# Peptides against a protein of PDB entry 5D63: the designs that were tried, part 75

Target 1, 292 residues: chain A of PDB entry 5D63
Amino acid sequence: SLRRGIYHIENAGVPSAIDLKDGSSSDGTPIVGWQFTPDTINWHQLWLAEPIPNVADTFTLCNLFSGTYMDLYNGSSEAGTAVNGWQGTAFTTNPHQLWTIKKSSDGTSYKIQNYGSKTFVDLVNGDSSDGAKIAGWTGTWDEGNPHQKWYFNRMSVSSAEAQAAIARNPHIHGTYRGYILDGEYLVLPNATFTQIWKDSGLPGSKWREQIYDCDDFAIAMKAAVGKWGADSWKANGFAIFCGVMLGVNKAGDAAHAYNFTLTKDHADIVFFEPQNGGYLNDIGYDSYMAFY

## One batch from the design tools (peptide; aimed at target 1 D215 A257 Y288)

Design b2_p29_4_s4 (made by RFdiffusion4, then SolubleMPNN; from b2_p29_4, 19 letters changed)
Fold by OpenDDE base, seed 1:
Structure b2_p29_4_s4 (fold): chain B 292 residues (1-292), chain A 29 residues (1-29)
Amino acid sequence: as target 1 above (292 residues)
Amino acid sequence: SAAEEAEKKEIEEIRKLIAEAKEEYAALN
């Protein structure tokens, strides 16, 4: 089953992703096929999939940027019915905004079926052009039509997944205590993470004994990421991943505060030094405390 | 703003926890 999370949804046939046109929050904004750049944010192309309790494999899809939901116009079962962004709620009962998402016959891609109409999200004619129509279309779960098959590239992690990544890291102290602040985290590419760091002013900040030292840098980075998240996205129910760690060296005579994020595959953590913007697999400390 | 206040509270909470941790280990540099 598809897990709750933020996804970049890519067509299985052509290099096109499900895009909310212009990221507009207006009701009736077309959802279209659009080109994307791998390993980037792809602002208008991120979707929060929220599972509906007690309804098997059924979700709402909230556009992360606009905060609006994927909506089949009038819930019509006619082939070619527009799929649009529309205001909604995560746990709506409106079948126009409920989507059953399950694996296709190829076992890798997914199909997206409207709960009410039983039609499928279709990249019409497999058109790879920017702005290509996405519509509800007749189909079956076992058909091999790539116009209706979608890869769900997971862009977020749950708190449990983050916890597991930390637990696998060799640079964790035996006395480690983690504090989980949120439930689901958008994981940023390093380039974006670094840009937030730059924009925070931290590169120009001066280390000062006790008054503005390692803990201040680490907290300032987390705060900057938090502000960036709040200012960038209209959807709710997720956070931006940026951890704070406190660590002690092997000798036990020095301690440091630093940040961390997740690797591209979300399986491991990588340490981030907010004093210089460096990414490290080993920062020279074993973490005894983390906030994330 | 409400968001700013919420963020401030979070930062203060973290700072408090950091301060407590500094009692257990060497001073953070």
Scores: peptide ipSAE 0.035, ipTM 0.414, DockQ to the pose 0.595
OpenDDE base, seeds 2, 3, 4, 5: peptide ipSAE 0.019, 0.014, 0.028, 0.017; ipTM 0.380, 0.423, 0.471, 0.327

Design b2_p29_5 (made by RFdiffusion4)
Pose (drawn by RFdiffusion4):
Structure b2_p29_5 (pose): chain A 292 residues (1-292), chain P 29 residues (1-29)
Amino acid sequence: as target 1 above (292 residues)
Amino acid sequence: MTWYSGVTLDQALAEYAAAKAAMDAAIAA
């Protein structure tokens, strides 16, 4: 089963993503195929998949930017029916916004079926051009037609996954305690994490004993990332990944506060120095506390 | 390692202050 999370959904035949046109919140805004840039935030192309209770393999798909939902127009089973963004709720009973998502016959890509109509999300004619129509279409679960096959590229981690990445890190103090604050996190590319640091004003901040020292920098960065999350996205039910760690050196005589993020493959953590914007695999300290 | 879940930000900051104070005391000793 597809796990709850945030996904960039890529057509298996051509490198077009599912894109809510112009990120518009208007009801009826077309969902289309569009090119994308890896290792960036693709602002109109991120979808929060919320599992439906007791309805196997069925979800709502909420655009992260607009807060609107993937909706089969009037639930029609006619091939060519429009797939648009529409107002809705995470656990709606409206079948126009319910999607059964299971693996295709290639075992890697998925097919997306409307719960009401039993038709599939289809990149019409496999068109790779920006703005190509995506529609509901007749189809089967097992066929190889790439027009109806989609890679769900996971862009978020659960709290259990973030905990696992931290636990595998070699720079964790024996007294380490972690404090988990949310359940699902959008993992940022370093390019975006750095842009938030720049925009927070921290690059210009001077170190001052106690009144603006390492703890202040780290907490400020975390707060800046949290503000960015709420100000940038309209969908609810997730958080942005940015941790704070306290650590101690090998000699046991100096402590430091700093931030951390995740690697692209989501398996490991990488430390971030808020005083200078650097990313480090080894910051010189072993973490004895973290909150994220 | 020890893990805590369902922690609010205020609770995390209180624990943060506590952990820092305990560590500073250990370094000073």

Design b2_p29_5_s1 (made by RFdiffusion4, then SolubleMPNN; from b2_p29_5, 12 letters changed)
Fold by OpenDDE base, seed 4:
Structure b2_p29_5_s1 (fold): chain B 292 residues (1-292), chain A 29 residues (1-29)
Amino acid sequence: as target 1 above (292 residues)
Amino acid sequence: MTVFRGVSEEEALAAYREAKAALLAAIAA
């Protein structure tokens, strides 16, 4: 079953993603097919899937940028019914905003069925052009029509997944203590992470003994990422991944504070030095404390 | 490995400061 998370939703037939037009929060904003750039944020094309308790395989889909929800207009079962962004809540009972999401017959892609109408989210005519209509359309779970099949590219990790990635890293001290602050984390591309670092002013900050040393840099980076998240996205219920670690060197005679994020495949962590903006697989310290 | 869930940022920072202080004290010894 699909896990709670943030997804980039891509058509199985053409290189088009589910896009909320202009990222607008207005009720009735069209959801359309749009091109995307791999390994980037794709601002208007990220969706938080929230599972509905006690309703199998059923979710709301919240646009991260607008904070609005995928909505089948009037819940109509008529083919060609518009799919729009609309105000809502994560655990709504409104069937216009409830979507049953299960694997298609190919075992890789998903189909998105409206809970009430039983119609499917359809890229009309498989149109790959920007602004192509996405609508509710008749179908069945077993059909192989690529217009109604979608890849869910997961852009986030759970706290458990992050913990697992940390646990696999060889640079973790035996006395490691982890503090998990949130439940779901959007994982940023390094380019975006670096840009936040640049915009924070940290590249111009100077190391000063005690008054502005390693922990100040690391915390400042985390604060910058948090602020970026708050300023960039209207949806709630997720955080931006940026960890802080405290480590000790092999000799046990030096300590350091630094950041870390996840690799592209979310399987490993990579260390980030906020004093110079470097990414390292080995920062020269074994972490005995982290919070994220 | 010990993991704490549902911890506030304030609690995490306090733990960090304590851990740092302890390590610095150990190095100074």
Scores: peptide ipSAE 0.174, ipTM 0.691, DockQ to the pose 0.923
OpenDDE base, seeds 1, 2, 3, 5: peptide ipSAE 0.085, 0.148, 0.137, 0.155; ipTM 0.613, 0.631, 0.637, 0.666

Design b2_p29_5_s2 (made by RFdiffusion4, then SolubleMPNN; from b2_p29_5, 16 letters changed)
Fold by OpenDDE base, seed 3:
Structure b2_p29_5_s2 (fold): chain B 292 residues (1-292), chain A 29 residues (1-29)
Amino acid sequence: as target 1 above (292 residues)
Amino acid sequence: MTVFRGVSEEEALAAFAEAKQALLEEIAK
C-alpha cells in the first residue's frame, strides 16, 4: 500500500507532473500537467497523501502549497470530467475527493481512481505541454495506457525513516538520545536548505563566546526552516526536516552543536554546519543528542 | 542508542502532542 507522505506525481509516459495551476487555493482551480525540474521543490506539484482509515488503498490528496484537495468535479463518471483543487479535509467522506491509489499492471507506476466514480486520473492525450488537461477518464486497473499511470516519488520521510537513517550513521555516540518532534517531514534539496540558511541572516552572524555560539547557530537554523515551512505551505500535518545535534569529538574534550538533513535517497543523514553553510559527511563530532 | 525509554515512538509522540497542545492553550489565554 502507498504510505502516507508527500509525493511528486509524474506521468509514466511523458515528463509531466500533476500541477495545481498557479498554486491557487480557489475552488475549481484546474489541476493540469506541467513540466518539472528534477531535484527541486516544484512548489505547486507536491501532494500530501493521507490514507483513509478502514478504506483500503484510499487517500485524500492535499496540495502542499494551496492546502486544497484534488477533487473530481461533481464526482461525474463522464470521461473528460475536470479534476480541480477544492477546499476539503484530510479525512473527508466526500467521494469527489477520495482516491484509490494502487499499483498499475507494470508494478512501478500507480493509477489514481476516484472512489465514487471509479474513473481514473488521466493526462488527456498524454499531452506533455504545460497546462495540459487532467481529467477523470474511464479505464481499468490492468490497462497499460500511460495516460493513466503515475510515478509517486516520495519527497518526505516518516520519523521512523529518519530515525533509521540516523541509526545507520557512524558518527553517533554510544550515549545517543534522539527526540522526535513530528511525524512526517518534507526533505528539502540542499539548494533550498542553503537558501533558507542565507535568508536567515546566519551567514553574517558573528560568533560570540556563549552569547551566540554553536548552539545558537544550530537552533537559529532550525527556527529559520520552521518559519520557512509555515510561510511557504498552507497544508498541515507535516514538518520540514531540519535536525539539531549535539556532539562530542573523539578525544572527548570538545563539544559542538550543528544541524543535519537527509540525503537525496533518504537513506542517510548529512551534517550541516550553520556557521559556514557547509555540508559534511563527517563533521568531526559524534552525536550524543538529536532532536528533529 | 535510545530514542525513548520504556515507550514506543507512537506513545512518545502522542504524549508530546498532548503536552504541546496544553501549552498552546495556556499561551492563548
Scores: peptide ipSAE 0.037, ipTM 0.414, DockQ to the pose 0.136
OpenDDE base, seeds 1, 2, 4, 5: peptide ipSAE 0.042, 0.012, 0.007, 0.026; ipTM 0.472, 0.410, 0.382, 0.469; seed 1 fails the geometry check

Design b2_p29_5_s3 (made by RFdiffusion4, then SolubleMPNN; from b2_p29_5, 12 letters changed)
Fold by OpenDDE base, seed 1:
Structure b2_p29_5_s3 (fold): chain B 292 residues (1-292), chain A 29 residues (1-29)
Amino acid sequence: as target 1 above (292 residues)
Amino acid sequence: MTVFTGVSEEEALAAYAEAKAALLAQIAA
């Protein structure tokens, strides 16, 4: 079963992703195929999948940028019916915005079926061009047509997954206590994370004994990421991953505050030093406290 | 070293799970 989360949805046949055109929040904005760049944020191509209670494998898909939802126009079962962004809610009863998402016959890709019409999200003609039409189209769960097969690349982690990643890290103190602040986190590419750091003013900030030292840097970074999230996305129900840790060195005679994020595969954490913008697998401290 | 007081990861996760379950139950009702 597909987990709740933020996904980049890529066609199984061609290098095209499901894109809300221009990230517009206007009702009826076309959803189209569009090229994407690996390891980037792909702003208009992120979708929050919210599972519908008591309806197996069925979701709403909220565009992260616009805050609007994937919508089959008039719920029509006609092949070629437009799929658009439209205002909605995460737990709507509108079948135009309900999508059953299950594994295709190949066991790797997914198919996206409109709950009401039973038609499938189709990259029309498998067109790899930017702006290619995405439409509802007749199909079956077992057919091999790549126009209707999609890879769901998960761009977020649950708090449980983050906790598990922390637990696997060797630089955690035996007295460690963690505090979870949110439930689902968009994990940023390092390039984006670094850009937020640069824009925060931290690169030019002066270290000053106690008045603006390691904890201030670490908290300022987290605040900057939080603000970036609020300013960048119209969807709700998720946070941007940026952790704060307090650690002690091996000698036990020094403490430090620093940030951390998740690795690309979401399986591990990587430490981030907000005083210099560096990413480290070993920051020289073992964490006794984290919040994220 | 002293750690901050509050809800641990385990407790927070449990609370979140409970809250989510409650919300889902309300929606399903």
Scores: peptide ipSAE 0.016, ipTM 0.396, DockQ to the pose 0.053
OpenDDE base, seeds 2, 3, 4, 5: peptide ipSAE 0.010, 0.011, 0.044, 0.014; ipTM 0.361, 0.400, 0.461, 0.429; seeds 3, 4 fail the geometry check

Design b2_p29_5_s4 (made by RFdiffusion4, then SolubleMPNN; from b2_p29_5, 13 letters changed; failed a check: too like the target's own chain)
Amino acid sequence: MEVFTGVSEAEALAAYAAAKAELLAQIAA

Design b2_p29_6 (made by RFdiffusion4)
Pose (drawn by RFdiffusion4):
Structure b2_p29_6 (pose): chain A 292 residues (1-292), chain P 29 residues (1-29)
Amino acid sequence: as target 1 above (292 residues)
Amino acid sequence: AAQAARDAQIAAWKALMAAERARFAAETA
């Protein structure tokens, strides 16, 4: 089963993503195929998949930017029916906004079926052009037609996954305790994490004994990332990944506060120095506390 | 209202960091 999370959904035949046109929150805004840039935030192309209770392999798909839902127009089973963004809720009983998502016959890509109509999300004619129509279409679960096959590229981690990445890190103090604050996190590319640090004003902040020292920088960065999340996205039910760690050096005589993020493959953590914007695999300290 | 909530959250984090420093100092004494 596809796990709850945030996904960039890419057609298996051509490198077009599912894109809510112009990120618009208007009811009826077309969902189309569009090109994308890897290792960036693709602002109109991120979808929060919320599992439906007791309805196997069925979800709502909420555009992260607009807060609106993937909706099969009037639930029609006619091939060519429009797939648009529409107002809705995470656990709606409206079948126009319910999607059964299971693996295709290639075992890697998925097919997306409307729960009400039993038709599939289809990149019409396999068109790779920006703005190509995506529609509901007749189809089968097992066929190889790439127009109806989609890679769900996971862009978020659960709290259990973040905890696992931290536990595998070699720079964790024996007394380490972690404090988990949310359940599902959008993992940022370093380019975006750095842009938030720049926009926070921290690059210009001067170190001052106790009144604006390492703790202050680290907390400020976490707060800046939290503000960015709420100000940038309309969908609810996730958080942005940015951790704070306290750590001690090998000699046991100096402590430091700093931030951390995750690698692209989501398996490992990488340390971030908020005083200078650097990313480090070894910051010179072993973490004895983290909150994220 | 949002700024007040952010300030309360930052205070809670500072209090957690202080408590963790006291705990760490006690365990590594």

Design b2_p29_6_s1 (made by RFdiffusion4, then SolubleMPNN; from b2_p29_6, 19 letters changed)
Fold by OpenDDE base, seed 5:
Structure b2_p29_6_s1 (fold): chain B 292 residues (1-292), chain A 29 residues (1-29)
Amino acid sequence: as target 1 above (292 residues)
Amino acid sequence: DEAARREAEIARLRALFEEAKREYEALTA
């Protein structure tokens, strides 16, 4: 079954993703097919899937950028019914915004069925052009039509998944204590993470003994990422991943504060030095504390 | 209310950070 999380949703037939046009929060904003760039933040194409309690395989889909929800216009079962962004809530009872998401017959892609109408989210005619119509359309779960088949690429991790990634890293001290601050985290590409670092002013900040040293740099980076998240996305219920660690060297006579993020496959962590913007697999310290 | 929940969370995080700072200072003394 599909897990709660943030997804980039790509058509199985053509290189097109489900896109909220212009990222607009207006009710009735078209959801369309649009090209995407791998390994980047596709701003209007990220969707938070929230599972509905006691309704099997059924979710709301919230656009991260707009904070609005995927909505089948008037809940109509007519083929060609518009799919739009519309105001809503994560646990709504409105069947226009409830989507049953299960594996297709190929076992890899998913189909997205409106709970009320029983029609499927369809990239009309498999059109790969930007702005192509996405609509509700008649179909069946076992049909092989790629117009109604979607890959769900997970762009986030749960706190448990992050915890597991940390636990696998060899540079964790035996006395390690982790403090989890949120439940779901959007994981940024390094390029985006670095850009936030640059925009924060940290590259121009000067190290000063105690008054502005390693802990200040690490906290400033986390604050910058937090602010970036708040300024960039209108949806709630998730955070942007950026951790802070305190570590001790092998000799036990030096400590350091630094950041960390997750690798592209979300299976491991990579250390980030906020004083110089470097990514390292080994920062020379073993973490005894982290909060993220 | 929402404001009260936010304040409680801020207090929790502040306490956590202060604890972490004390531990760091102990290692760098």
Scores: peptide ipSAE 0.026, ipTM 0.479, DockQ to the pose 0.226
OpenDDE base, seeds 1, 2, 3, 4: peptide ipSAE 0.018, 0.021, 0.011, 0.024; ipTM 0.446, 0.387, 0.387, 0.400

Design b2_p29_6_s2 (made by RFdiffusion4, then SolubleMPNN; from b2_p29_6, 18 letters changed)
Fold by OpenDDE base, seed 4:
Order: C-alpha cells, then structure tokens, then sequence
Structure b2_p29_6_s2 (fold): chain B 292 residues (1-292), chain A 29 residues (1-29)
C-alpha cells in the first residue's frame, strides 16, 4: 500500500508529471501534464498523499505549493472530466477529492481511481506537451494503458525512516538520544539546502567564542530551513528535513554542534557544517543528541 | 501568537540541548 508522504507523480508512458498549473490556489485550476527536472524540487508538482482512516488505499492529494486538493470536477464519471485543484481538507468525505491509489498490473506504477466515479486519472492521449489535459477516464485496474499509470516518487521521509537512517550511521554515540519534532519531512536536494544556507546570511556570520559558536550556527540553519518551508509552501502536515546534532569526538574531550540531512536515496544521513556549508560523511564527531 | 509560539519552541530546543549536554557529561564522567 502507498504510504503517507510527499510524491512527485510521473506518467509511466511519457516524461510528464502531474502539475497544478501555475501553482494557483484558485478553485478550478487545471491539473495538467508538465515536464520536470529530475532531482529538483519541481514546485508545482509535489503532492501530499494523506490516507483516509478506515478506507483502504484511499487518499486525498494536496498540492504542496498551493495547498489545494486534486478534485474531479462534479465527481462526473464521464470520460474527459476535468481534474482540477480545489479547496479541501485532508480528511474530507467529498468523493470528488478521494482517490484510491493502488499498484497497476505492472507492479511498479500506480493507478489513481476516483473513489466516487470509479474513473481513473488519465493523461489524455499520452500527450507529453506542457499543459496537456489530465482528466477522469474510464478504465480498469488490470489494463495496461500507460495514460493511466503513474510512478509515485517519494520526496519525503517519515520520522521513523529518518530515525532508521540515523541509527545506521557509524557516527552515532552509544548515549545517543533523538528528539523527533514532526511526522513527515520533505527532503531537499543539496543545492536547495545550500541556497537556504546562503540566503540565511550564515556565510557572513562571524564565529565568536560561546556567544555565537557552533550551536548558534546549527540552530540558525535549522531556523532558516523552517522559515523557508513556511514561506514556500501552503500545505500543512509536513516539515522540511534539517536536523541538529550535538556530537563528541573520539577522544571525548571536544564537542561540536552541526546539522544533517538525508542522502538522495533517503537511506543515510549526511552531515552539514553550517560554519562553512560543507557536506561530510564524517564530521569527526559522534552524535549523542539530535533533534529534527 | 506566532511570536509566542516561536519563543516557546526556541526555549524548548535550548532546554533539550542543555539537557543533552548535562546527560552526556553525567554518563561519561
């Protein structure tokens, strides 16, 4: 079953993603096929899938940028019915905004069925052009039509997944204690993470003994990422991944505070030094505390 | 309200850091 998370949703037939046109929050904004750039944020193409309690494999899909929800216009079962962004809530009972998402017959892609109409999200004619129509269309779970098959690329991690990644890292002290602040985290590309760091002013900040040293840099980075998240996205129910660690060296006579994020595959952590913007697999310290 | 919430969160974070440092010191002494 599909897990709660943020997804980039890509057509199985052509290199197009499900895009909320212009990221607009207006009701009735078209959802369209659009080109994307791998390993980037793709601002208008991220969707938070929220599972509906007690309804198997059924979700709302919230556009991360606009905060609006994928909506089948009037819940119509007619082929060609528009799929739009529309105001809603994560746990709505409106069948226009409820989507059953299960594996297709190929075992890798998903199909997205409207709960009420039982029609499927369809990239009409498999059109790969920017702005191509996405609509509800008749179909079945077992047919192989690539117009109705979608890859769900996970762009976020749960707190449990982050915890597991930390636990696998060799630079964790035996006394380690983690403090989890949120449930789901958008994982940023390093380029974006670095840009936030640059924009925060930290590159120009002066290290000063105790008054503005390693812990201040690390906390400032965490705050900058949090602010960036709040300013960038209208959806709720997720955070931006940026951790803070306190660590001790092998000799046990020096301490440091630093940041960390997740690797691209979300399986490991990488350390980030907020004093110089460097990414390191080994920062020279073993963490005895983290919060993220 | 937002400022108060932020201040409270900052306070909690600082307390966690201080607790962690004290805990480590106690466990490694």
Amino acid sequence: as target 1 above (292 residues)
Amino acid sequence: AEDEALEAEIKRIREMIEEARRRYAAETA
Scores: peptide ipSAE 0.073, ipTM 0.602, DockQ to the pose 0.727
OpenDDE base, seeds 1, 2, 3, 5: peptide ipSAE 0.033, 0.055, 0.037, 0.030; ipTM 0.530, 0.602, 0.541, 0.520

Design b2_p29_6_s3 (made by RFdiffusion4, then SolubleMPNN; from b2_p29_6, 14 letters changed)
Fold by OpenDDE base, seed 5:
Structure b2_p29_6_s3 (fold): chain B 292 residues (1-292), chain A 29 residues (1-29)
Amino acid sequence: as target 1 above (292 residues)
Amino acid sequence: ARAAAEAAEIAALREKIAAARAEYAALTA
């Protein structure tokens, strides 16, 4: 089944993603097809899928930017019924906002069925133009219609997945203790992570012995990412991935504090030096403590 | 063979979709 997480949802037939128009939080805001740029944030095109307890394969889809939910207008079963953003809650009982999401017949893409109407989210005419209509449309689970097939590209990791990525890294000390602060993490592209670092003022911060040294830089970066998350997104129930590590060198005579994030494939971590903005596969220290 | 069968199914489905959309447009215009 589809895991809880943040997804970029792309049409299987054309290079178009499910987009909440202008990221507006107004009720009735159109959800449309829109072009996207790979390996970027795609601000209005991120959806938090929250599984409904005790209802198999059924989710709400919260737009990360607006904090509103995918909604089939009036829950109508008519082909061509608008799909819009609308206020809601993650565990709503409103069938207009409940979506059964399962694999299509091709085994790779998903279909998105409205729980109440049993119609499917459809990119009308497979139109690849910006602003193309997305609507509820009649269909079946076994049909091969690419207008109703969607790739769910995972943009987040669970705390367990992050923990696993850390555990696979060769630069973890035998005494390592990790402390998980959140449950689900949006993983940023390095370009965005770097921009947050730049905007934090850390590039101009002066290193000072003890009073503003490695731990202060690392914590300041973590705080900057947290603030960026709070200021950028209206949805709740997730965090932005940015870890802090304490490490010791191989000789055991020096310690350092630094940051880390996840690689593009989410399988590994990469170290980030907040004193210079560098990304490193080996920072020269083995981590004995992390929180993220 | 599988690809050809899928292509034919998709083509037939597109025709049905086009007809349904035309009907919907007529009903909601």
Scores: peptide ipSAE 0.017, ipTM 0.389, DockQ to the pose 0.006
OpenDDE base, seeds 1, 2, 3, 4: peptide ipSAE 0.007, 0.007, 0.010, 0.000; ipTM 0.318, 0.276, 0.351, 0.344; seed 2 fails the geometry check

Design b2_p29_7_s1 (made by RFdiffusion4, then SolubleMPNN; its pose is not in this set)
Fold by OpenDDE base, seed 4:
Structure b2_p29_7_s1 (fold): chain B 292 residues (1-292), chain A 29 residues (1-29)
Amino acid sequence: as target 1 above (292 residues)
Amino acid sequence: PLLTDEDLEAREKRLFEKFKAVEEELAAE
């Protein structure tokens, strides 16, 4: 089954993603097909899938940017019914906003069925143009029509997945203790992570012994990422991944505080030095504590 | 009662001593 998480939802037939037009929070804002750039944020095209308890394979889809939900207009089963952004809640009982998401017959893509109408999210005519209509349309689970098949590219990790990535890293001290602060984390591209770092003012900050040294830099980076998240997204129920680590060198005579994030495939962590903005696979320290 | 200056100094001292102890423990591992 589809895991709770943030997804970039891409059509299986054409290079188009499910896009909330202009990222608008207004009720009735069209959801449309739109081009995307791989390995970027794609601001209006991220969706938080929240599983509904006790309803198999059924989710709400919250647009990360607008905080509104994917909504089948009037819950109509008529082919061509508009799919829009609309105000809602993660655990709504409104069938207009409940979507059953399961693997298609090809075993890799998903189909998105409205819980009430039993129609499917359809990129009408497979139109790859920006602003192409997305609508509810009749279909079946076994049908191979690519207009109704979607790849769910997961853009987030659970706390458990992050924990696992840390655990398999060779630069973790035997006394390591991690503290999980949130449940689901949007993982940023390094370019975005770096931009936040630049905008934080840290590149211009002066290292000063104890008064503003490694821990201050690392915490300032995490604070900057947190603020960026709060300022950028209207959806709730997730965080932006940015960890803080305390580490000790092999000799045990030096300690350092630094940041870390996840690699693109979410399988590993990469260390980030907030004092110079560098990414490193080996920062020269083994972490004995992290919070993220 | 409110903390005195002496209490604050004592707390600061304890904090630094604890830090040093942690470093020493890490070094011993």
Scores: peptide ipSAE 0.025, ipTM 0.393, DockQ to the pose 0.034
OpenDDE base, seeds 1, 2, 3, 5: peptide ipSAE 0.021, 0.028, 0.021, 0.023; ipTM 0.488, 0.511, 0.483, 0.528; seeds 1, 2, 3 fail the geometry check

Design b2_p29_7_s2 (made by RFdiffusion4, then SolubleMPNN; its pose is not in this set)
Fold by OpenDDE base, seed 3:
Structure b2_p29_7_s2 (fold): chain B 292 residues (1-292), chain A 29 residues (1-29)
Amino acid sequence: as target 1 above (292 residues)
Amino acid sequence: PLLTDEDLAEMEKRLLEKFEKVKEEEAAE
């Protein structure tokens, strides 16, 4: 079954993603097919899937950027019914905004069925052009039509997944204590993470004894990421991944404070030095404490 | 700018002391 998380939703037939047009929060904003760039944020194309309690395989889909929800217009079962962004809540009872999401017959892609109408999210005619119509359309779960098949590329991790990634890293001290701050984290590409670092002013910051040293740099980076998240996204219920670690060297005679993020496959962590913006697989310290 | 050896020594000393203090407190509980 599909897990709670943030997804980039890509058509199985053509290189098009589900896009909220212009990222607008206005009710009735068209959801359309749009091109995307791999390994980037794709701002208007990220969706938080929130599972509905006690309703199997059923979710709301909140656009991260706009904070609005995928909505089948009037819940109509007519083929060609518009799918739009609309105001809503994560646990709504409105069947216009409830989507049953299950694996297609190919076992890799998903189909997205409206809970009420039983029609499917359809890239009309498989049109790969920007702004192509996405609509509710008649279909079946076993049908092989790629117009109604979608890859769900997971762009976030749960706290448990992050914890697991940390646990398997070789640079963790035996006395390690981790503190989880949130439940679900959008994982940024390094380019975006670096840009936040640059915009924070940290590249121009000077180390000063105790008053602005390694811990201040690391906390400033985390604060910058938090602010960036708050300023960039209107959806709630997730955080932006940026960890802080305290570490000690192998000899036990030196310590450091630094950041970390997750690798592209979300299976491992990579260390980030906020004093110079460097990414390292080995920062020279074993972490005895982290919070993220 | 990158830290000097002296700056690093001061930083590392401070953090190491904190680390040891936490370990002692946990052992006492």
Scores: peptide ipSAE 0.023, ipTM 0.465, DockQ to the pose 0.047
OpenDDE base, seeds 1, 2, 4, 5: peptide ipSAE 0.006, 0.012, 0.007, 0.010; ipTM 0.413, 0.359, 0.421, 0.407

